Peptides against a protein of PDB entry 4GMN. Designs and how they scored, part 104

Target 1, 375 residues: chain A of PDB entry 4GMN
Amino acid sequence: RYANITLLALVTLASIGTDFQETLVKGNQGSRESPISAADEEWNGFDDADGDAMDVDQKSSSGEDQEEDYEEIDVKEDDEDDDDDSITSEMQADMERVVGADGTDDGDLEDLPTLRELIQTAVPQLIRLSNLPIDSDESLTIQSHALSALNNISWTISCLEFANGENANIHNAWYPTAKKIWRKTILPILEADSADLKLATQVTSLAWAVARVLHGETPTDGNPHRKFISLYHSSKQQAGGNSNSIEEPEDPFQGLGVKCIGVVGSLAHDPAPIEVNREVGVFLVTLLRQSNNVPPAEIVEALNQLFDIYGDEELACDKEVFWKDGFLKHLEEFLPKMRTLTKGIDKRTQPELRTRADEALLNLGRFVQYKKKHA

## One batch from the design tools (peptide; made by RFdiffusion4, then SolubleMPNN)

Design b2_p15_3_s3 (from b2_p15_3 with S1P T4R L15V)
Fold by OpenDDE base, seed 1:
Structure b2_p15_3_s3 (fold): chain B 375 residues (1-375), chain A 15 residues (1-15)
Amino acid sequence: as target 1 above (375 residues)
Amino acid sequence: PKPRLLKPSEIPRPV
């Protein structure tokens, strides 16, 4: 599982490297209209196509030898090797090492040269490009691609295990860069108060990926959790008013609401200030109370964030927020609603949403039982 | 192609 995520993550990095290189090359080559349209191809996950071994029944039918003289049309196979060589041998070697490396504590990426160059050389340029003055459609495109690149890099790294001191070298190298992305890219875009929901979705996705590594150590300057909560509410108000379908992402878990929940949930982890934790916890619990008007994917994310934030009884937020603000009661009262919500999801039409809702329901039952035992 | 955004489903959650 972890290896496949690391592989996927680094394929995503490679695809970013190539798409970013193409965007930089196109940006340097001037305004030729390449169609923006190819952006909407959903990466369909690796469907393990179960190779049903078709039994080749060898029926030997003996039909006669008509020698039709087919002229050898010398079709030059132009092997357009679509060298989807997006993964360099060095990137592949770094991938293999990230899966196997017992984390050396020194934050040195000597053994991970491609990842080192990505973090130390590429990401600083992406941060620069994400902060360019927007004066043209080209500068908007460059910003969008730079944000997409930063997003996938950050998501990639956020899929590595750090909790057990694993990958400590990568964590230590990434951590200052993640803070730089937060301060130089995420905060300025959030402060610009743009009505661009596409940009807001990109920056919120990036913010979630960054916050999944930084957690409560994410810079609290300017109360970013409140900005994401405000963005959540603003996105709901806009969706209700303009029948201009901002195409809700086909994937319910790619919605701006889910991303906002993921960011604020991640920001609320220890060692976040107790008041930041409280404001986020109250927001999440309020979504559960209002669940009749909340998309199921947002409920699933809100539950998982609540479990991750309040799963440890030794944390200050357990006593000062979870117990003090009576969250257990709200979770217990939500349990029958979650059962109804989960049962209402069609397994055939929304298999992922149903699976994740079934898991979140199971975990909610366990979490409520755990908290009742530890009261 | 749009750079594939990693899905929250691809995040291994501790069960």
Scores: peptide ipSAE 0.025, ipTM 0.716, DockQ to the pose 0.051; fails the geometry check
Fold by OpenDDE base, seed 4:
Structure b2_p15_3_s3 (fold): chain B 375 residues (1-375), chain A 15 residues (1-15)
Amino acid sequence: as target 1 above (375 residues)
Amino acid sequence: PKPRLLKPSEIPRPV
């Protein structure tokens, strides 16, 4: 009984995290619709000239068409109001406030009660459940569901803009909790060195969501970037053996390799130690050099991480890593390969992968031009 | 239903 209630609560928390993301994405699309200035351009109506409508008196004849008594089948459309009551009116109101919040500097989530309860009440319980001793299939199931809920919450929060002090109240509430997830959930699972690829994929997805907010301020204890690089390489060795799972066309961006790249890229952002940045930067550039044996989605992610890490020339990593280690040359040499790779993706079978590869190719060209101008 | 796991791809990147 308690286990089933706990699992239901964990499923509900994971759904809430998804519904919040969908609402944030819709709200952020609505705010980027510039108010179409109804420029009341009085479109001066076309002067429709006084065309004399000739009164054609067509006496159409009295056809005695038969009263076919079509029985009105009163199909009661039972409006099954699918009360998909999954989103409470309070959750919707909190999301509308997050999208509309002009930056009031009060680090109080008083105006965001659902988000406050999620961060302050739910997440600490999820961290506890993710740290249960694994002694049964039930405890493993609870851990997996707790990790899924933490993943969805962390991803949703990582979709908020925090640049320039935007959403500072949410950032300030989340930041200590994100560090707690890292130290109490992510690190212990990574240190356990489990051969469970499912658990590794779950913890890596969570680690990426957390690292997308913490960036280079992610705790560096035990060199987690090296563990995720090691996990990347180990995942490639195992995938080569099990060629027989015709699993459904896996979303190319859900692969453990993409998640590992996303984590280590996020960990390498300023103010990460220069040696952490260098090790990650060399890893990412090495993937581009070896692109013939790397899935296209991992190349797209590696490029995006390289742009995000090295996009700012004022950062110490620009001079100390990007220029010193000659990354520009590797990016320039990769441009023709990226054009070939992108053109090789079928738009009909892999539309998302093609779109993201076309974008990454465009950005690679712009990034190389930018860096050449600032050399 | 099992909750949909949030996909990294569903995150708006700053363009």
Scores: peptide ipSAE 0.034, ipTM 0.740, DockQ to the pose 0.048
Fold by OpenDDE base, seed 2:
Structure b2_p15_3_s3 (fold): chain B 375 residues (1-375), chain A 15 residues (1-15)
Amino acid sequence: as target 1 above (375 residues)
Amino acid sequence: PKPRLLKPSEIPRPV
């Protein structure tokens, strides 16, 4: 009886986290409908928001508009109106406030009562449940559901904008909790030498969500980047041996390999130790060199992580790793391979993978050009 | 502001 109530509560918390994420993604898509006409803009790195608006004099060169007739692929949205009315009016109101809130510096979530209760009340219990002694299939089920709930909450929070001090109250409330998830949930599970790839996938997904907020401030105790790199390699060895047992997720981006890349990429951001950054950077560049045997989704993720890590020339990792270890040459040599890889993805059968590969290819060209100008 | 790299349109959904 108590176990069934606990499982129902965990499923409900996981659903709340998913629905909240979908609402954030939809809300952030509506605010991002400023057309990224940035297809023609030279990528000049990530600026911190020092707002010196250089007047880019719009010299209108009348290049002939080749109207590429975008055949409107009438994607019938099968309106599976799963009107799961589970988005409480309180969650919607908290979401509308998060999108509109000028960040008060105090980690006080007074105006965000649902999010406050998730962070302060629910997450500490989920951390406790994820650390139960595993002695039964019931305890494994509780751990799995607690990890799913933590994953969904953590991913949702990682979709918030925290740049320029936006959502600082949420960031400040989440940051110590995220570090607690890392130290109390993620690290103990990664240190348990479990051959359970399902558990490894769940903890790696959670680790990625947490590391997307903590970046290089993620606790470096016990070199967790090496554990995720080892897990990446172990997952490849197991997939190659037993063709029958790992249903590769239908979504290429849900693969354990992608999740491992996402974690280690996020861990390598400033202010990560330069040696951590180097080991991750070398791992990612090595994937590009070995790309003939690497899934396209992992290549896309590895590229995006490389761009995010090495996009700022002011960071110590630019000089001490990117330039010193000759990463530009590897990226330039990979550019023709990426073009071939991207063109090999069928737009009809894998539309998302193709779109994200086209974006990563475009970005790779721009990034190589940028780095050549700053050489 | 320096033009940022295009971020992937979709964040992998938590499974």
Scores: peptide ipSAE 0.028, ipTM 0.735, DockQ to the pose 0.442
Fold by OpenDDE base, seed 3:
Structure b2_p15_3_s3 (fold): chain B 375 residues (1-375), chain A 15 residues (1-15)
Amino acid sequence: as target 1 above (375 residues)
Amino acid sequence: PKPRLLKPSEIPRPV
């Protein structure tokens, strides 16, 4: 009984985190619809008149198709309008405020009571539940659900803009909690070195969400970037041996390899130590050099992380790593390979992967041109 | 239903 209530509460918290993100994405799209003035460019229709109707008179034969009278089982679609309005009116009001408010710097969420309770009351309990001793399948299930809830909350918060002091109140409230998730949930699970790739995938997903806010301010204790690089390599070794057990997620971007790249990329941002940045940068550039053996989704993620890490020439990592370690040459040599890789992705079977690869290819061309101009 | 894990693709990339 108590376990089922706890699991239901954890599922509900994880759903709330998902629905909150969908609302944020919709809200941010609505604010960017400045009315594109419909410039009435009169595209003059091409008047091509003369379509000669060739009367091909082909007498196709009368096949007596037997009408098998399939009785329409009137499956009453019970429109269970499960209006599972998982979004409370208070949560919608907090969302409208997050999209519209000039954030106060105090980290007080007095005006955001639902988000405050999520960060201050729910997340500390989820951290506790993620750290329970695993002594039963029930405790493992609780841990997995607690990690899922933490993941969705952390991803949702990571979708907020924090650049230029935007949402500073939310950032300041989340930042100590994000560091606590890192130190109390992520690091202990990574240090346990469990052969459980499912648990590793969950913790790596959470680590990416947390690192997307903390960036180079993520605690460097025990060199976590090396643990995620090790996990990347270990996951590739296991996938090569046991063809049977872990269904590769249907979505290429949900793979453990992509998540490891996303974490280490985020960890390498300023103010990360230059040696952490270098080790990550070398790892990412090495993936591009070995691209024949790397999934396309991981290449797309590695490119985007490289653009984000080395896009600013004022950062110490530009001079001390990017230029010093000769990364431009590797990116230039990768351009023709990326064109071939992107063209090899079927638009019909993998439309998302193709779109993101086309974007990453475009950005790679621009980035190489930018860096050549600023050499 | 299992809560969908948020996808990195659902995050607007800065263009």
Scores: peptide ipSAE 0.032, ipTM 0.738, DockQ to the pose 0.050

Design b2_p15_3_s4 (from b2_p15_3, 5 letters changed)
Fold by OpenDDE base, seed 3:
Structure b2_p15_3_s4 (fold): chain B 375 residues (1-375), chain A 15 residues (1-15)
Amino acid sequence: as target 1 above (375 residues)
Amino acid sequence: MKPKFLKPSELPRPV
C-alpha cells in the first residue's frame, strides 16, 4: 500500500517534469514569432492554360461484395476525458513567469512557489530515495522511479536559457541542488560499477541533464569523465556480444552512447581543467576518426559537443587543446566522411536523424572555415 | 567571435 502510493507519487513527479518541458519549449517558440511583415511579393503565377482533358473511359466491373451487417455494439466509450491536466494552473503560471521574468539576481523563488517546492522539497526526497540500500525488487523499483523523476526535473530545468544572466534566480536555486544530485546520486551509482545497463542508462541521462547546467563547474572529484568514457566503451563491448537483452531504443538519440557523449562533452566546457578538456576532446575526435563503427546519432552528438567546447577562441582550451593537439586536421579529414554518412541516412525511415545530421554537416563546414580564418 | 551555428531544432527528450 505505501509502496504503491510512493510509486504513484514518483510517476506523477516524472510526468510533471515531462509536461513542464513541453510547455517551456512551446513558450520559447512563441516569443520568437515576431511577425515577419508579409512583404507582398506578388508571385505572378504562370498562366499556362493548356486544357487537354483526355477522357479515359475505363469501365471496370461490378463485384457484389456482401455487406455482412455487423451490429455496431454501441460501446459507449465513456470518453472519460481524464484530461488529467497534470499541469496544475500554478505550474502553468510559474512557467509563464519563467518565460517573462528578467529574474532578479537573488536565488529567491518567492514568485515561483511550485518550482521552489520542486527544488527545495521534492528533489531532496528523490535524492534520498535514489540512495536507499537495494535489498529487494521493491527498493530497486523505487530507485528507478526516483532516478526517472530526477531526470525529468533536471532535463526541464536544463531547457531554460541561463546565458547572459537569464533566469539567474532559477539558476542560483538549482545550482547547489544540481551539485547535490551529482555528489549524492550520480557519483555513488557510477562508483558502484554495476553491470546493470538500465541503471547505467538512467544515471547517465540524469548526469547529462545536470551537466547541461553545471558544465565545466561540475565536480571533477574522481574523474567522472573517465568513468563515462569507460561506460561508453563497455556498453559497445556488451552490445556486440549479447544481441538478446537490451532493445536498442527506437530513438537513436536515446542510446547510452549518445548520453555518454553528451555528459563528457558538457563536463569539458570552460572552466573545466585543461586535462579534462583534452581527454574529452581526444575521445570525441577519436570517434570521428573511427566513424565507420560509430552510430550516426553519436557522431552528430560528438560534433555538436566539439562545436560548443571549441567554438570560442578566447577560451584557454582553444590554444592549449584544439590547436596544440591538431584537431582542425581531423575535422577537415572528417568533412567528406560526414557528407557520405548524412547522405546514407534515409529521410523516410529516420527523418529526425537525417535533419540533425544535415545540420551537423552544415555546422562542421562552417566551423572548419571559421577555424581556418582564425588560425 | 563565436561562429554562427545552427542550434539543433529539437532538444534531447526526457525519458
Scores: peptide ipSAE 0.027, ipTM 0.736, DockQ to the pose 0.458
Fold by OpenDDE base, seed 4:
Structure b2_p15_3_s4 (fold): chain B 375 residues (1-375), chain A 15 residues (1-15)
Amino acid sequence: as target 1 above (375 residues)
Amino acid sequence: MKPKFLKPSELPRPV
């Protein structure tokens, strides 16, 4: 009885975390329709000079006028107004405040009651439940659901913009809690070295969500980046041996490999220790060098992480890692491979993967040109 | 000046 109530509460908290994210995504799409003021400088495009004018003179044949009366199939748009009434008026009001709030620095969530209760009341209980002794299938189930709820809440918060002091109140409330999740939930599970790939995937997803907010301020105790790099390699060895047991997620971006890359990339951002940055940077560049055996989604994520880590020439990692370890050469050598990889993705069967690969290819070209000008 | 890259349009969804 108590277990079923606890499980129901954990499922409900996980759902609330997801519904809150969907509301964030919808709210952030509406604010992007501000007209791009046409004043950003003329990017002088590539003169693709290869004007091979194949003048194929295909002739005139005169086929006749069959007026096939296309019956207007009145496709009743069943407006399935799936009024997904799942968004509580309180969650919506919190979301509208988050999108509009020039946050005060005090970490006060007085005006954000739902988010306050998630951070201050729910998360501490979820951390407690994720740390219960595993002595039964019931305790393992409780841990899994507690991790799922922590994951969804942490992902939702990680979708907020915190750059330039945006949402500073939420950031300041979340930051100590995120460090507590890392130290009390993530690290103990990673130290237990369990062969459970499901648990490893759950903790890695949570670690990514947490590290997307903490970046290089994520606690470096026990070298967690090496544990996630090891987990990446271990997951690849297992997938190669037993093709029947790891259901590859239908979404290529939900794979354990992508999650490992996202975690270690986030951990390597400034102000990460330079050695952590180097080990991660070498790992990511090595994936590009070995790209023939790496899933396209992992390449896309590895590129995005490299751009975010090394996009700033003022950071110590630019001089001490990017230039010193010769990363530019590897990125340049990868450009033609990335073009081939991207062209190999079918737009019809994998539209999202193709779009993200086209974006990553464009950014790779821009990044290489930027680095060459600032050499 | 830090180059402006295209931010990924979509983040990984919670599972």
Scores: peptide ipSAE 0.027, ipTM 0.737, DockQ to the pose 0.470
Fold by OpenDDE base, seed 5:
Structure b2_p15_3_s4 (fold): chain B 375 residues (1-375), chain A 15 residues (1-15)
Amino acid sequence: as target 1 above (375 residues)
Amino acid sequence: MKPKFLKPSELPRPV
């Protein structure tokens, strides 16, 4: 009885965490329909004036129109009104306030009562439940659900903009709690060195969500970046040896390899120790050098992390790592490989992966050009 | 001046 009530409460808290993310995504899509005033930054296209008009002769081959009668499969939209009554009017009102609050208000979470109770009351209990002694399948199930709820809450909060003092009240409430999740949940599980890949995937997802807010201020005790790099390599060795399909997640961006890259990338941001930054930067650049054996989604994530870590020339890691360790050469040498990789992704079968690879390729070209200008 | 990179269009969804 008590276990089933606890599991139901954990599933409900995990759902709440997901529902908050969906509304943040929907709210951020609505703000993008503000017409980007074409500030025509005149892309001063290089005036390559050499107009050699090669007359390519129009040979009109009249191929016969075979009208293939495409039968309109009338897919009845069964409006399954999934009345997912999960979102309370109070939760929706808190979500609308979080999405609309461009405010640098150092205020308490007084105006966000649901989010306050989630951070201050629910998360401390989830941390407790994730640290129960594992003595039964029931305790393992409780831990897994507590980790899922912590993951979803942490991901949702990590989708908020905290730049320039935005959402400062939420950041200030979350920051000590995020450090507590790291020290009390993530580190103990990583130190237990469990062969359970499901648990490793759950803790790595949670670690990424937490590290996306804490960045280089994530506790460096016990060199967690090396543990995630080790986990990355161990996961690749297991996938290569047993043709027992560990069902690669249908979403290539949900893979343990991508999650490991996301964690270590986030950990390497300023003010991370320069040696932590270097070890992560070398790991990421090494993935690009070995790209023939690396999944495209991991390459996309590794590139995005490299752009975020080394995109600011004023940071100590630019001089002490990026330039000193010669990363520009490796990025420039990778550019033609990235073009080939991106072109090899089928837009029909993997539209998201192709879009994110096209974006990462564009950013790689811009990043290389930027770094060459600022050399 | 920090170059403008495209933010990833989608973040990993919580599972």
Scores: peptide ipSAE 0.028, ipTM 0.737, DockQ to the pose 0.464
Fold by OpenDDE base, seed 2:
Structure b2_p15_3_s4 (fold): chain B 375 residues (1-375), chain A 15 residues (1-15)
Amino acid sequence: as target 1 above (375 residues)
Amino acid sequence: MKPKFLKPSELPRPV
């Protein structure tokens, strides 16, 4: 009886975390329809003005417009009004406030009562439940659901912008809690060295969500980056050996390999120890060198992490790792391979993977050019 | 000056 109530509460908290993310995504889309001209400052490439326009006068051949009469197949959209109105009016009101709140510096969530109760009341209980002794299938189920709820909450909060002091109240409330999740939930499970890949995937997903907010301020105790690198390699060895298909997640970006890359990338940001940054940077560059045996989604994630880690020339890791360890050469040598990889992704069957690979390819070209100008 | 890279369009969904 108590276990079923606990499981229902955990499923409800996990749902709340997901619904809250969907509301954030919808709210951020609605705020983008406000014509704040995102200055697409088109990074106007160098106007190298001097290229003589050779007038190649090739004549317009008038191809006849065959108006193919597209018969309007009146596909009755059955309005399955899946009014998944699961979003409570209180959550929606809290989200509208989060998207609109010019962050007051005090970590007081007075104006965000639902988020306050989520961070201050729910998360500490979820941390407690994730740390219960595992003695039964019921305790494993409770741990899994507690981790899912922590994951969903942590991912949702990690989707908020915290740059330039935005959402500072939420950041200040979340930051100590995120460190507590890391120290009390993530590290103990990683130290238990369980052969359970499902548990490892849940913990790695949670670790990524937490590390996306904490970055290089994530606790470095016990070198967690090495544990995630080890987990990455272990996951590849298991996939190659047993025809017990762990069903590769339908989404390439939900794979344990991508999650491991995302965690270690996030851990390597400033102010991470330079040795942590180096070990992660070498790992990521090594994936690019071995790209023939690496899933495209992991290559995309590894590139994005490299751009985020080494995009700032003012950081110590630029001089002490990027330039010193010769990463530019490896990125430049990878550029033609990335073009081939991206072109090999079918846009029809994997539209997201193709889009993210096209973005990563474009960014790789820009990043290589940027670094060559600052050499 | 940190170059502006394209942000990924989608973040990994909660599982």
Scores: peptide ipSAE 0.028, ipTM 0.738, DockQ to the pose 0.442

